# Ledger of designs, part 195: peptides against a protein of PDB entry 4Z5W

Target 1, 305 residues: chain A of PDB entry 4Z5W
Amino acid sequence: IPDVFLELNKLWYFSAQSNLFNGEMPRSLSNSRSISLLSLRNNTLSGQIYLNCSAMTNLTSLDLASNSFSGSIPSNLPNCLRLKTINFAKIKFIAQIPESFKNFQSLTSLSFSNSSIQNISSALEILQHCQNLKTLVLTLNFQKEELPSVPSLQFKNLKVLIIASCQLRGTVPQWLSNSPSLQLLDLSWNQLSGTIPPWLGSLNSLFYLDLSNNTFIGEIPHSLTSLQSLVSKENAVEEPSPDFPFFKKKNTNAGGLQYNQPSSFPPMIDLSYNSLNGSIWPEFGDLRQLHVLNLKNNNLSGNIP

## One batch from the design tools (peptide; made by RFdiffusion4, then SolubleMPNN)

Design b2_p26_7_s2 (from b2_p26_7, 19 letters changed)
Fold by OpenDDE base, seed 5:
Structure b2_p26_7_s2 (fold): chain B 305 residues (1-305), chain A 26 residues (1-26)
Amino acid sequence: as target 1 above (305 residues)
Amino acid sequence: SSEEAKFRQELLEKIKNSDVEFNIFT
């Protein structure tokens, strides 16, 4: 990518995703005062991620996913006072989340999916201070760590939590009950054990639950048959779009790039590939908004209702 | 199973192939 972004003083949006760009991110791009949306996803960009947050005062979204960046997570990102959304998926950092992220009050959506992030306890302890954090994706990290169950952890505004494929040990953490706005929970492909807690059915906004491929035991909590988001349409949860205020279809009929609707996650309960026992509750029939109920590969018995 | 890995992969691919500029699941 050429180092010409100083001349592009009106450049608000730069997308160069899914190309063959290599080398480092241009210094002029890292110092752009005008850029609000930056996507360099799915390239072969390398080196250390550097952003001059004192210069990049308009930066609201950063997508660097699927690149060959290395080194530490930039600890200065919280100084980008308008930065809401970060996608660092598939960047192999081999690092912990910086302590500076405790101050990341602008942060609404964060992905480190498959980024070789370490220390889930520190990560969650840090990120709980991000009061505006709604979407957190930590899939394919934390090799065989324990999912912390510390009741003091509080993600009050969390809507989407995905921590799948980590081989995490532990149980479904009680601190998730402090997230009443939770819409999507994926803890699949871990080594989580114990029972599925009944308080999950109290998450009135929860429409997507994936607990598949764990070691859960006991009965399916009857409270899952009363998930209000799956009973009635009136709780049609605004799709967990990452809060891109720009993905609100401005219904301006002008031939702008159709920001295609975020593909709606189908309303789903997946409890497959566990050691659950007991019966399938007939009251799953009350979940009129449910599209997918997957209970396969368990120890369930009785009649299918 | 290969089917569930496939369904998750299909879901991830549906999410990937969604013209959502921000793929949280990439």
Scores: peptide ipSAE 0.022, ipTM 0.580, DockQ to the pose 0.102
Fold by OpenDDE base, seed 2:
Structure b2_p26_7_s2 (fold): chain B 305 residues (1-305), chain A 26 residues (1-26)
Amino acid sequence: as target 1 above (305 residues)
Amino acid sequence: SSEEAKFRQELLEKIKNSDVEFNIFT
């Protein structure tokens, strides 16, 4: 990308996504006072990510996903006081989340999907201080780490949590009960164990639950049959979605299905590929908004309702 | 109806026996 952005003092939106751009991000772009939305997704950009947050006072959205950037996560990003959305998916950092992110009060949506992020305990401890954080995607990181179950962790405004395909150990963390606005939970393709906790059924906004491909045992909590969002059409106020798409892989070899908004996910309960036992609750029939119920590859018994 | 009950039962058997995600309500 040419370093010609110094004269573009009115540039509000720059999208150069899905091109063949290589080299470093232009220094003039990193100093743009006018830019609000920056997307360079799906290029071959390299070097370190640097943003002059003191200059970039209008930056609200940053998508650098699927590039060849290297080095540390920029610790100065919290100084970008209007920065709400960050997509760093498929950037191989091999790093921890910076401690400075405790101060990232403007942050609403963050993706580090497949970014070689390490230390999930530190990551969650830091990110809980982001009071406006609604969407958190940490898929394909933290390989074989333990998912912290520290009850003091608080994501009060969290709506979307995706931490799939990490081979995470541990249980469904009790700190998620502190997220009453949670709409979408994906913890699939981990090594999570124990029972599915009944308090998940108290998350009245939860319309999408994926716990598939884990090692869960015991019965399906009856409280899942009373998920309010799946019983009635609540007027889901279309909340502002992040400026980045979500991807869900159905199969390891398939391309991910792209979802542009959390509301585009089908209402789903996926508990497949676990060691769950007991009966299928007939009261799953009361979930009139449920599109997908997947209970396959469990130890379930009795009559199918 | 008896047809809806039969369809539900066939769907449930398909859910039990298939690798396919069934949209129960589409």
Scores: peptide ipSAE 0.023, ipTM 0.477, DockQ to the pose 0.020
Fold by OpenDDE base, seed 3:
Structure b2_p26_7_s2 (fold): chain B 305 residues (1-305), chain A 26 residues (1-26)
Amino acid sequence: as target 1 above (305 residues)
Amino acid sequence: SSEEAKFRQELLEKIKNSDVEFNIFT
């Protein structure tokens, strides 16, 4: 990309996604005072990510996903006082979340999906201090780590939590009960064990639950039949709109379906590919808004209601 | 009842249509 952005004093939105751009990010772009929305996703950009947050006073959204950037996560990003959304998916950092992110009060949406992030305990301990954090995507990181169950962890404003395909050990963490606004939870494709906790049914905004492909045991909590967001449409809570797309891959060989908003996900309970036992509750019929109920590949018994 | 049969059919369709493995990545 040519270093010509110094002359573009009115550039509010720059999107150069899905091109063949290589090399480093232009210094004029990393010093732009006018840019609010920056997307360079799906290129071959390389080097270290550097943003001059003292110059980039209008920056609100940053999408650098699917690039060949290297090095550490930029620890100065919390100094970008208007920066709300960050997509760093598919950037191989091989790093931990910087301690400076404790001060990232402008942050509302963060993705590190498939970014070789390490130390989930430190990451969650840091990110809990982001008081405005609504969307957190950490899929394909933390390989074979333990999902921390520390009850003191608190994500009060969390709407979307996706930590899939990490081979995480542990149980469904009690600290998620401190997130009463949670709408979407995906912990699929892990090594999570124990029982599914009944308090999940108290998350009145939860319309999408994926716990599939784990090692959960015991009965399906009856409280899941009482998820208020799935009983009635009138509980439509303000939808989190992250500036980055979600991708849902159906099969290993299929292209991912792009979802621009969490609400574009079908209302779903997926508990498939576990070791759950007992009966299917007939009260799942009360979930009139539920589009997908996946209970396959379990040890369930009795009649399908 | 006819309502129970309809409910069972709707639930079976919701279960069958779930053949979508979802790796959510951003």
Scores: peptide ipSAE 0.018, ipTM 0.542, DockQ to the pose 0.069; fails the geometry check
Fold by OpenDDE base, seed 1:
Structure b2_p26_7_s2 (fold): chain B 305 residues (1-305), chain A 26 residues (1-26)
Amino acid sequence: as target 1 above (305 residues)
Amino acid sequence: SSEEAKFRQELLEKIKNSDVEFNIFT
């Protein structure tokens, strides 16, 4: 990309996504005072990510996903006081979340999907301080770590949590009960164990639950039949709209499904590929807004309702 | 019971009348 952005003093939006751009991000772009939306996703850009947050005072959205950037996560990003959305998916950092992100109050949506992020305990401890954080995507990181169950963790405004395909150990963490606005939870393709907690059914905004491909045991909580967002259309919460696409793999070997908008997530309960037992609750028929109920590959017994 | 059969039928009707993929069977 040519270093010509100094002349573009009125540039509000720059999108050069899905091109063949290589080399480093232009220094004039990293110092742009006018830019609000920057998308350079799906290029071959390289080097260290550097943004002059003191210059980039209008930056609100940053999409650098699927580039060849290297090094650490830029610790100065919290100094970009208007920066709301960050997509760093498929950037191989091999790093922890910077401690400076405790101060990232402008942050609303963050994706590190498949970015070689390490230390989930530190990541969640840091990110809980982001009071405006609504969307958090941490898929394909933290390989074989333990999902922390520390009850003091609190994501008050969290609407979307996706931590899939991490081979995480542990249980469904009780601290998620402190997220009453949670709409989408994906913990699929982990090594999570224990029972599915009944308090999940108290998440009145939860319309999408994926706990598939884990090692959960016991009965399906009856409280899941009373998820208010799935019982009535009147309880249908506004779908989360992060400025970045989601990718879901149905299979580790399958191509990822791209969800361009979170509105493309069907109302779903997926508990498939666990060790759940007991009966299927007939009251799942009260979930009139449910589109997908997947209970296959469990130890369920009794009559199919 | 006749009530369980009725509830099953109502559930099946709810599933049929909604675009609900009910994938219980492998």
Scores: peptide ipSAE 0.023, ipTM 0.473, DockQ to the pose 0.017

Design b2_p26_7_s3 (from b2_p26_7, 18 letters changed)
Fold by OpenDDE base, seed 1:
Structure b2_p26_7_s3 (fold): chain B 305 residues (1-305), chain A 26 residues (1-26)
Amino acid sequence: as target 1 above (305 residues)
Amino acid sequence: SEEEEKFRQELREKIAKSDVEFNIIT
């Protein structure tokens, strides 16, 4: 990318995603005062991510995902006082979340999917201080770590939490009960154990629950048959719309389908590939808005209602 | 009842539609 952005003093939006751009991000771009939306996703950009937050006062969205950036996560990003959305998916940082992110009050949506992030305990302890955080994607990180169950963790405004494919140990963390606005929870493809907690059914905005491919035991909580967002349309909360796409794979080996909005996800309960026992509750039929109920590959017994 | 059978049918359809593994990988 040529270093000509100094002359583009009215540039509000720059999207150069899915091109063949290589080299470092231009310094003039990293110092742009006018830019609000920056997307360089799916290029071959390299070097360290540097943003002059004192210059980039209008920056609201940053998508650098699927680039060859290296080094640490830029600790100065919280100084970008208008920065709401960050997509750093598929950037191989091999790092922890910076402590400075405790001060990241503008942050609403964050993805580090497949970014070699380490120390989930520290990450969640830091990110809980981001009071405006609504969407958090941490898929394919924290390999074989333990999902912290510390009851003091609090994500009050969290709407989307995706921590899939981390091989995480532990249980469904009780601190999630402190997230009453949670709409989408994906903890699939971990090594989570114990029972599915009944308080999940109290999350009145939860329309998408994926706990598949874990080691959960016991009965399916009857409270899941009363998820209000799945009973009636009147309880349908406005879905979060982060400025970055989500990707869904049908199979581990399949290409990811791009979803531009979480709203494109079907209302779903997936508890498949666990060790759950007992019967399928007939009252799952009361979930009029539910599109997908996946209970396959469990130890369930009795009649299919 | 006819309503109960309709309800069971709707549930069976929801289970059958579950052949779609929805792994959200960003």
Scores: peptide ipSAE 0.023, ipTM 0.628, DockQ to the pose 0.069; fails the geometry check
Fold by OpenDDE base, seed 5:
Structure b2_p26_7_s3 (fold): chain B 305 residues (1-305), chain A 26 residues (1-26)
Amino acid sequence: as target 1 above (305 residues)
Amino acid sequence: SEEEEKFRQELREKIAKSDVEFNIIT
């Protein structure tokens, strides 16, 4: 990418995604006062990510996903006072989330999917201070760590939480009950254990629940049959989606189905591939908005209602 | 602004047309 952005003082949007760009980000781009939306996703860009937040006063969205960037996560990003959306998926940082992200009050959507992020405890302890954080994607990180259950963790405004495929140990964390606006929860493909907690059924906005491919035991909580978002349509608040897509894969080798908005996901309860026992509750028939109920590969018994 | 939202929508659509899989729900 040429170093010509100094002259482009009216450039509000720059998208150069899905090209063959290599080398570092141009210094003039990292100092652009005009750019609001920057997407360089799916290139071969390398070096350290550096943004001059003192210059980049209009930056609202940053997509650098699927690049060959190296080094640390840029700790100065919270100084980009208008920066709301960050997609750093598939950047191999091999790092922890910077402590400076405690001050990231503009942040609404963050993805580190498959970015070799370490220390989930520190990550969640930091990110809970982001008062405007609504979407958090941490899939394919924290390999074999323990999902913290610290009750003091608080994500009050969280709507989308995806922490899949981390081989995480632990239980469904109680602190997540403090997220009453949660719409989508994916904790699939971990090593989570214990029982599925009844308080999940109290999340009145929760329309998508994936707990599949874990080691959960016990009965399906009856409270899941009373999920208000799945009983009636009235609670589907369409929020502005992050400036990055979500993908659902049917298997590791298949192409993912792309979803541009969390609301574009089919209303779903997936509890498949666990060790759940007991009966299927007939009251699942009350979930008139439910599109997918997946209970396969469990130890369930009795009649199918 | 309406222009910003329109542009975000166009960006989402352009992203949607990309074969790049990230943020995988498995």
Scores: peptide ipSAE 0.031, ipTM 0.501, DockQ to the pose 0.754
Fold by OpenDDE base, seed 3:
Structure b2_p26_7_s3 (fold): chain B 305 residues (1-305), chain A 26 residues (1-26)
Amino acid sequence: as target 1 above (305 residues)
Amino acid sequence: SEEEEKFRQELREKIAKSDVEFNIIT
């Protein structure tokens, strides 16, 4: 990309996604005072990510996903006082989340999906201080780490949490009960164990639950049949709208389905590929808004209602 | 009852629609 952005004093939105751009991000772009939305997703950009947050006073959204950037996560990003959304998916950092992110009060949506992020305990301890954080995507990181269950962790405004395909150990963490606005939870493709906790059914905004491909045991909590968001339509909860798409990959060989909004996910309970036992609760039929109920590949018994 | 059979049919349809494996959000 040519270093010509100094002349573009009125540039508010720059999208150069899905091109063949290589080399470093232009320094003039990293110093743009006018830019609000920056997307360079799906290129071959390289080097370190550097943003001059003192110059980039209008920056609200940053999408650098699917690039060949290297080095550390930019620790100065919290100084970008208007920066709300960050997509760093598929950037191989091989790093921990910077401690400076404790001060990232403008942050509303963060994706590090498949970014070689390490130390989930430190990551969650840091990110809990982001009071405006609504969407957190950490899929394909933290390989074989333990999902922390520390009850002091608090994500009060969290609406979307996706930590899939990490081979995480542990249980469904009690600290998630401190997130009453949670709408979407995906902990699929881990090594999570224990029972599914009944308090999940108290998350009145939860319309999408994926706990599939884990090692959960015991009965399905009856409280899941009373998820208010799945009983009635009337809970028009203000949906999180991150400026980055979600990709749900069906099968290793299929193209991922792109979901632009969390609302575009079908209302779903997926508990498939576990070791759950007991009966299928008839009261799952009270979930009139539920589109998908996946209970396959468990040890369930009795009649299918 | 007819309501119970309708309910069972709706539940069976919800289970059958679950063959949509959604594995990885990236």
Scores: peptide ipSAE 0.020, ipTM 0.618, DockQ to the pose 0.058; fails the geometry check
Fold by OpenDDE base, seed 2:
Structure b2_p26_7_s3 (fold): chain B 305 residues (1-305), chain A 26 residues (1-26)
Amino acid sequence: as target 1 above (305 residues)
Amino acid sequence: SEEEEKFRQELREKIAKSDVEFNIIT
């Protein structure tokens, strides 16, 4: 990419996604005062990510996903006072989240999907201080770590939490009950154990729950038949979606289905591929907004309602 | 601005047409 962005003082958007660009990000681009939205995703850009946050005062969205960037996560990003959305998916950092992210008050949406991030305990301890954080995607990181259950963890404004395919150990953490606005929870393809906690049914905005492919035991909590978002239509608040899409894979070898907004996900409860026992509650029939109920590959018994 | 939101929407649609999975839900 040529280093000509100094003259482009009216450029508020730059998209050069899905090209053949290589080398480093231009220095004039890293110092642009006018750019609000920057997308360089799906290129072969390399080197260390550097942004001059004191110059980039209009930057609101950053998409650098699927590039060959290296080094640490830029610790100065919290100084970009208007930066709301960050997509760093498929950048292989091999790093921890910087401690400076405790001060990242503008942050609303963050993806590190498949970015070789380490230390989930430190990551969640840091990110809980991001008071405006609504969307957090940490899929394909933290391999074989333990999901922290520390009761002091608090994500007050969290709406979307996706931590799938990490081989995480532990239980469904009680600190998730401190997120009353949670709409989408995906903890699938881990090694989570214990029982599914009844307090999940108190999350009145939760319309998408994926706990599939874990080691959960015991009965399905009856409180899941009372999920208010699945009983009534009234709670579909169209909130500002992140500037990055979500991709749900149907199979490890299939292309993912793309979803541009969390609200575009079908209302779903997936508890498949666990060790759950007992009966299917007839009161699942009260969930009139539910599109998908997947209970396959468990130890369930009795009548199908 | 309305122009910025319209552009964000067009960007999301352009991303949607790309076969590039970068935010994986499994």
Scores: peptide ipSAE 0.026, ipTM 0.650, DockQ to the pose 0.780

Design b2_p26_7_s4 (from b2_p26_7, 19 letters changed)
Fold by OpenDDE base, seed 2:
Structure b2_p26_7_s4 (fold): chain B 305 residues (1-305), chain A 26 residues (1-26)
Amino acid sequence: as target 1 above (305 residues)
Amino acid sequence: SEELEKFRQELREKVSKSDVETNIFT
């Protein structure tokens, strides 16, 4: 990418994703006063990520995902006072979250999916101080670590939490009950154990729950039949189930990364591939907004209601 | 609800912009 952004003093949006760009990010771009939205995702850019936050006063969204950047996570990013959205997915940092992120009050959405992030306990302890954080994606990190259960952890404004495919140990943490605005929870493809806690049914905004491919035991909590976001109000017009073209590209040869583009988040409960026992509650019939109930590969018994 | 559909749209846009990278469904 040429170093010509000094002259582009009115440039608000720069989109150069899915090209063949290589080398470092231009220094003039790292000093742009006008740019609000920057996307350079899916290129071969390299070197250390550097942003002059004192110059980049309009920066609100940064997407650098799927690049060959190296080194540490930039500790000065909290000084970008308008920066709300960061996508650093598939950047191989081999690092911990910087302590400076405790001060990242503008942050609303963060992804480090498949970025070789380490120390989940430190990451969650730091990120709980981000009072405006609504979306957190930490999938494919923290390999074989323990999911912290410390009751003092608080994500008050969290709407989306995705920590899948980490081989995490532990239980469903009680501190998630402090997130009453939670709409989507994915903890699938871990080594989580114990029972599914009844307080999950008190999350009145929760419409998507994936706990599949874990080691959960005991009965399905009856409180899941009372999830308010899945209980239809009497006059809820059945919005036609969008025909989700599940583009199941069965690419047989690439190991199990189903790129299911969820063109939609269906209302879903997935508890499949666990060791759950007991009956299926008839009161699942009250969840009129539920599109997907997946209970396969458990030890359930009795009648299907 | 309109709020739920707006949330799904915001997620679809974030996921679609990050789909190749974020793999919410592994």
Scores: peptide ipSAE 0.025, ipTM 0.625, DockQ to the pose 0.158
Fold by OpenDDE base, seed 4:
Structure b2_p26_7_s4 (fold): chain B 305 residues (1-305), chain A 26 residues (1-26)
Amino acid sequence: as target 1 above (305 residues)
Amino acid sequence: SEELEKFRQELREKVSKSDVETNIFT
């Protein structure tokens, strides 16, 4: 990428995703005062990620996913006072979340999926201080660590939590009960054990639950049949605050990569590939908004309702 | 509902902006 961004003093949006760009991120780009949205995902960019947050005062979204960046997670990102969305998926950091992220009050959406992040306890302890954090994706990290169940952890505004494919040990953490706005929970492909806690059914906004491919035992908690978001249409979705700029993609005729619309998360309960026993509750029939109920590969018995 | 689809779209956009390349759910 050429080092010409100082001349582009009106550039608000820069998208150069899914190209063959290599080398380091241009210094002029790291110092751009005008850029609000930066997407460089799916390239071969290398070196350390550095952003001059004192210069990049308009930066609101950063997508650097699927690049060959190395080194530490940039600890200065909380100084980017308008930065809401970060995608660092598939960047091999081999690092912990920086302690500075405790101050990341602008942060609303964070992904480190498949980024070789370590120390889930520290990561969650840090990220709980991000009062505006709504979406957190940590899939394919923390390999074989223990999912902390510290009741003091509080993600008050969390709507989406995805921590799949980590081989995490432990139980469904009680601190998730402190996230009443939770809409999507994926803890699939771990080594989580114990029973599925009844308090999950009190998460009135929860429409997508994946606990598949774990070691859960006991009965399916009857409270899951009372998930309000799955019973009625009216109570379902507090619209996430409109502060996410819906960039209506203008249909520009250029051969736009069909963004495979990530399959609309269906209203789903997936408890498959566990060691659950007992019966299927007939009251699952009350979940009129449920699209997918996956209970396969368990020890369930009795009648199918 | 239109609201659920809007939310799914917002979530897809958030997750797609955060995880475009991790098929989180496959």
Scores: peptide ipSAE 0.030, ipTM 0.659, DockQ to the pose 0.134
Fold by OpenDDE base, seed 5:
Structure b2_p26_7_s4 (fold): chain B 305 residues (1-305), chain A 26 residues (1-26)
Amino acid sequence: as target 1 above (305 residues)
Amino acid sequence: SEELEKFRQELREKVSKSDVETNIFT
């Protein structure tokens, strides 16, 4: 990418995604006063990510995903006072989330999916201070760590939480009950254990629940049959989706993570591939908005209602 | 709701315009 962005003083949107760009991000780009939307995803860009937040006063969206960047997560990003969305998926940082992200009040959507992020406890402790954070994707990080259950964690405005495929240990964390606006929860492909907590059924906006491929035991909470978002049509999604995409895994097989373009994000409860027992509640029939109920590969018994 | 469908549509459109990344629903 040429170092000419100083002259492009009216450039508001720069998308150079899905190319073969290599080398470092141009210094003039990192100092652009005009750019609001920057996407360089799916390239071979390298070096450290540096943005001069004092210069980049219009930056609102940053997509650097699927690049060969290295080093630390840029600790100065919270100084980009208008920066709302960050996609750092598939950047191999081998790092913790910087402490400075406690001050990231403009942040609404963050993805670190498959970015070799470490220390989930620190990550969540930091990110809970992002009062405007609505979408958090942390999939394929934190390998074999414990999902913190600290009740003091508060994500009050969280709508989308995806922490799949981390081999996380622990239980469904009670602090998620403090997220009443939660619409999508994916904790699939972990090593989570214990029972599925009844308070999940109190998440009135929750239309997509994936707890599949864990080690959950006990009965399916009857409260899941009363998920208001799945009973009634009136559940509004108050906010636009983040600037970064979401993908559905094509195959359950441990091999290649094949992603499909999701034809839909259907209302879904997936509890498959656990050790759940007891009966299927007949009251699942009350979930008139539910498109997918997946209970396969459990120890369920009795009659199918 | 129309807003839920709008949100889903926005997600679908963003996914359709994107390369296969690991922001996965598993």
Scores: peptide ipSAE 0.024, ipTM 0.609, DockQ to the pose 0.294; fails the geometry check
Fold by OpenDDE base, seed 3:
Structure b2_p26_7_s4 (fold): chain B 305 residues (1-305), chain A 26 residues (1-26)
Amino acid sequence: as target 1 above (305 residues)
Amino acid sequence: SEELEKFRQELREKVSKSDVETNIFT
């Protein structure tokens, strides 16, 4: 990418996704005062990620996913006081989350999926201080680590938590009960054990639950039949939208490819590929908003209701 | 919309790669 962004003093949105760009991110781009939305995803960009947060005062969204960046996670990102959304998926950092992220109060959405992030305990201990954090994606990291169960962990505003495919050990952590706004929980493809806790059914906003491909035992908690978001339509689940400002492009003429792909996850309970026993509760029939109930490959018995 | 859709598409690609890795390994 050419180093010409100093002349683009009105550039608010830059999208160069899904190209063949290589080399480092241009220094003029890292110093842009005008840019709010930056996406360079799905390129071959390399080197250290550097952003001059003192210059980039308008930066609200950063997508660098699926690039060949290396080195540490930029510890100065919390100094980007308007930065809400970060996508660093598929960047092989081989690093821990910086301690500076305790101060990342602007952060609403974070993805490190498949980014070779290490130390889940430190990551969660740091990120719990991000009071505005609504979406957290940590899939394909922390390989064979233990999911911390420390009851003091608090993600009060968390709506989306995805920590799939980590081979994590442990149990469903009690600290998730401190997230009453949780809408989507995916802990699939781990080595989680124990029973599924009944308090999951108290998460009144939870419409998507994936606990599939674990080692859970015992009965399905009857409280899952009482998930309010799945019983009633009136709980208009505010779609877990990362706070991307919907900037309406003014100019009408370019035929917007309506990617009308329904962006919503279907209302789902997936408990498949576990060691669950007992009966299927007839009261799953009360979950009138449920689209997918997957209970396959368990030790369930009795009648199908 | 488009970034949200790409974030959701990455979530879907993660879910669908979990599903495709699921479907490749099952």
Scores: peptide ipSAE 0.019, ipTM 0.590, DockQ to the pose 0.082

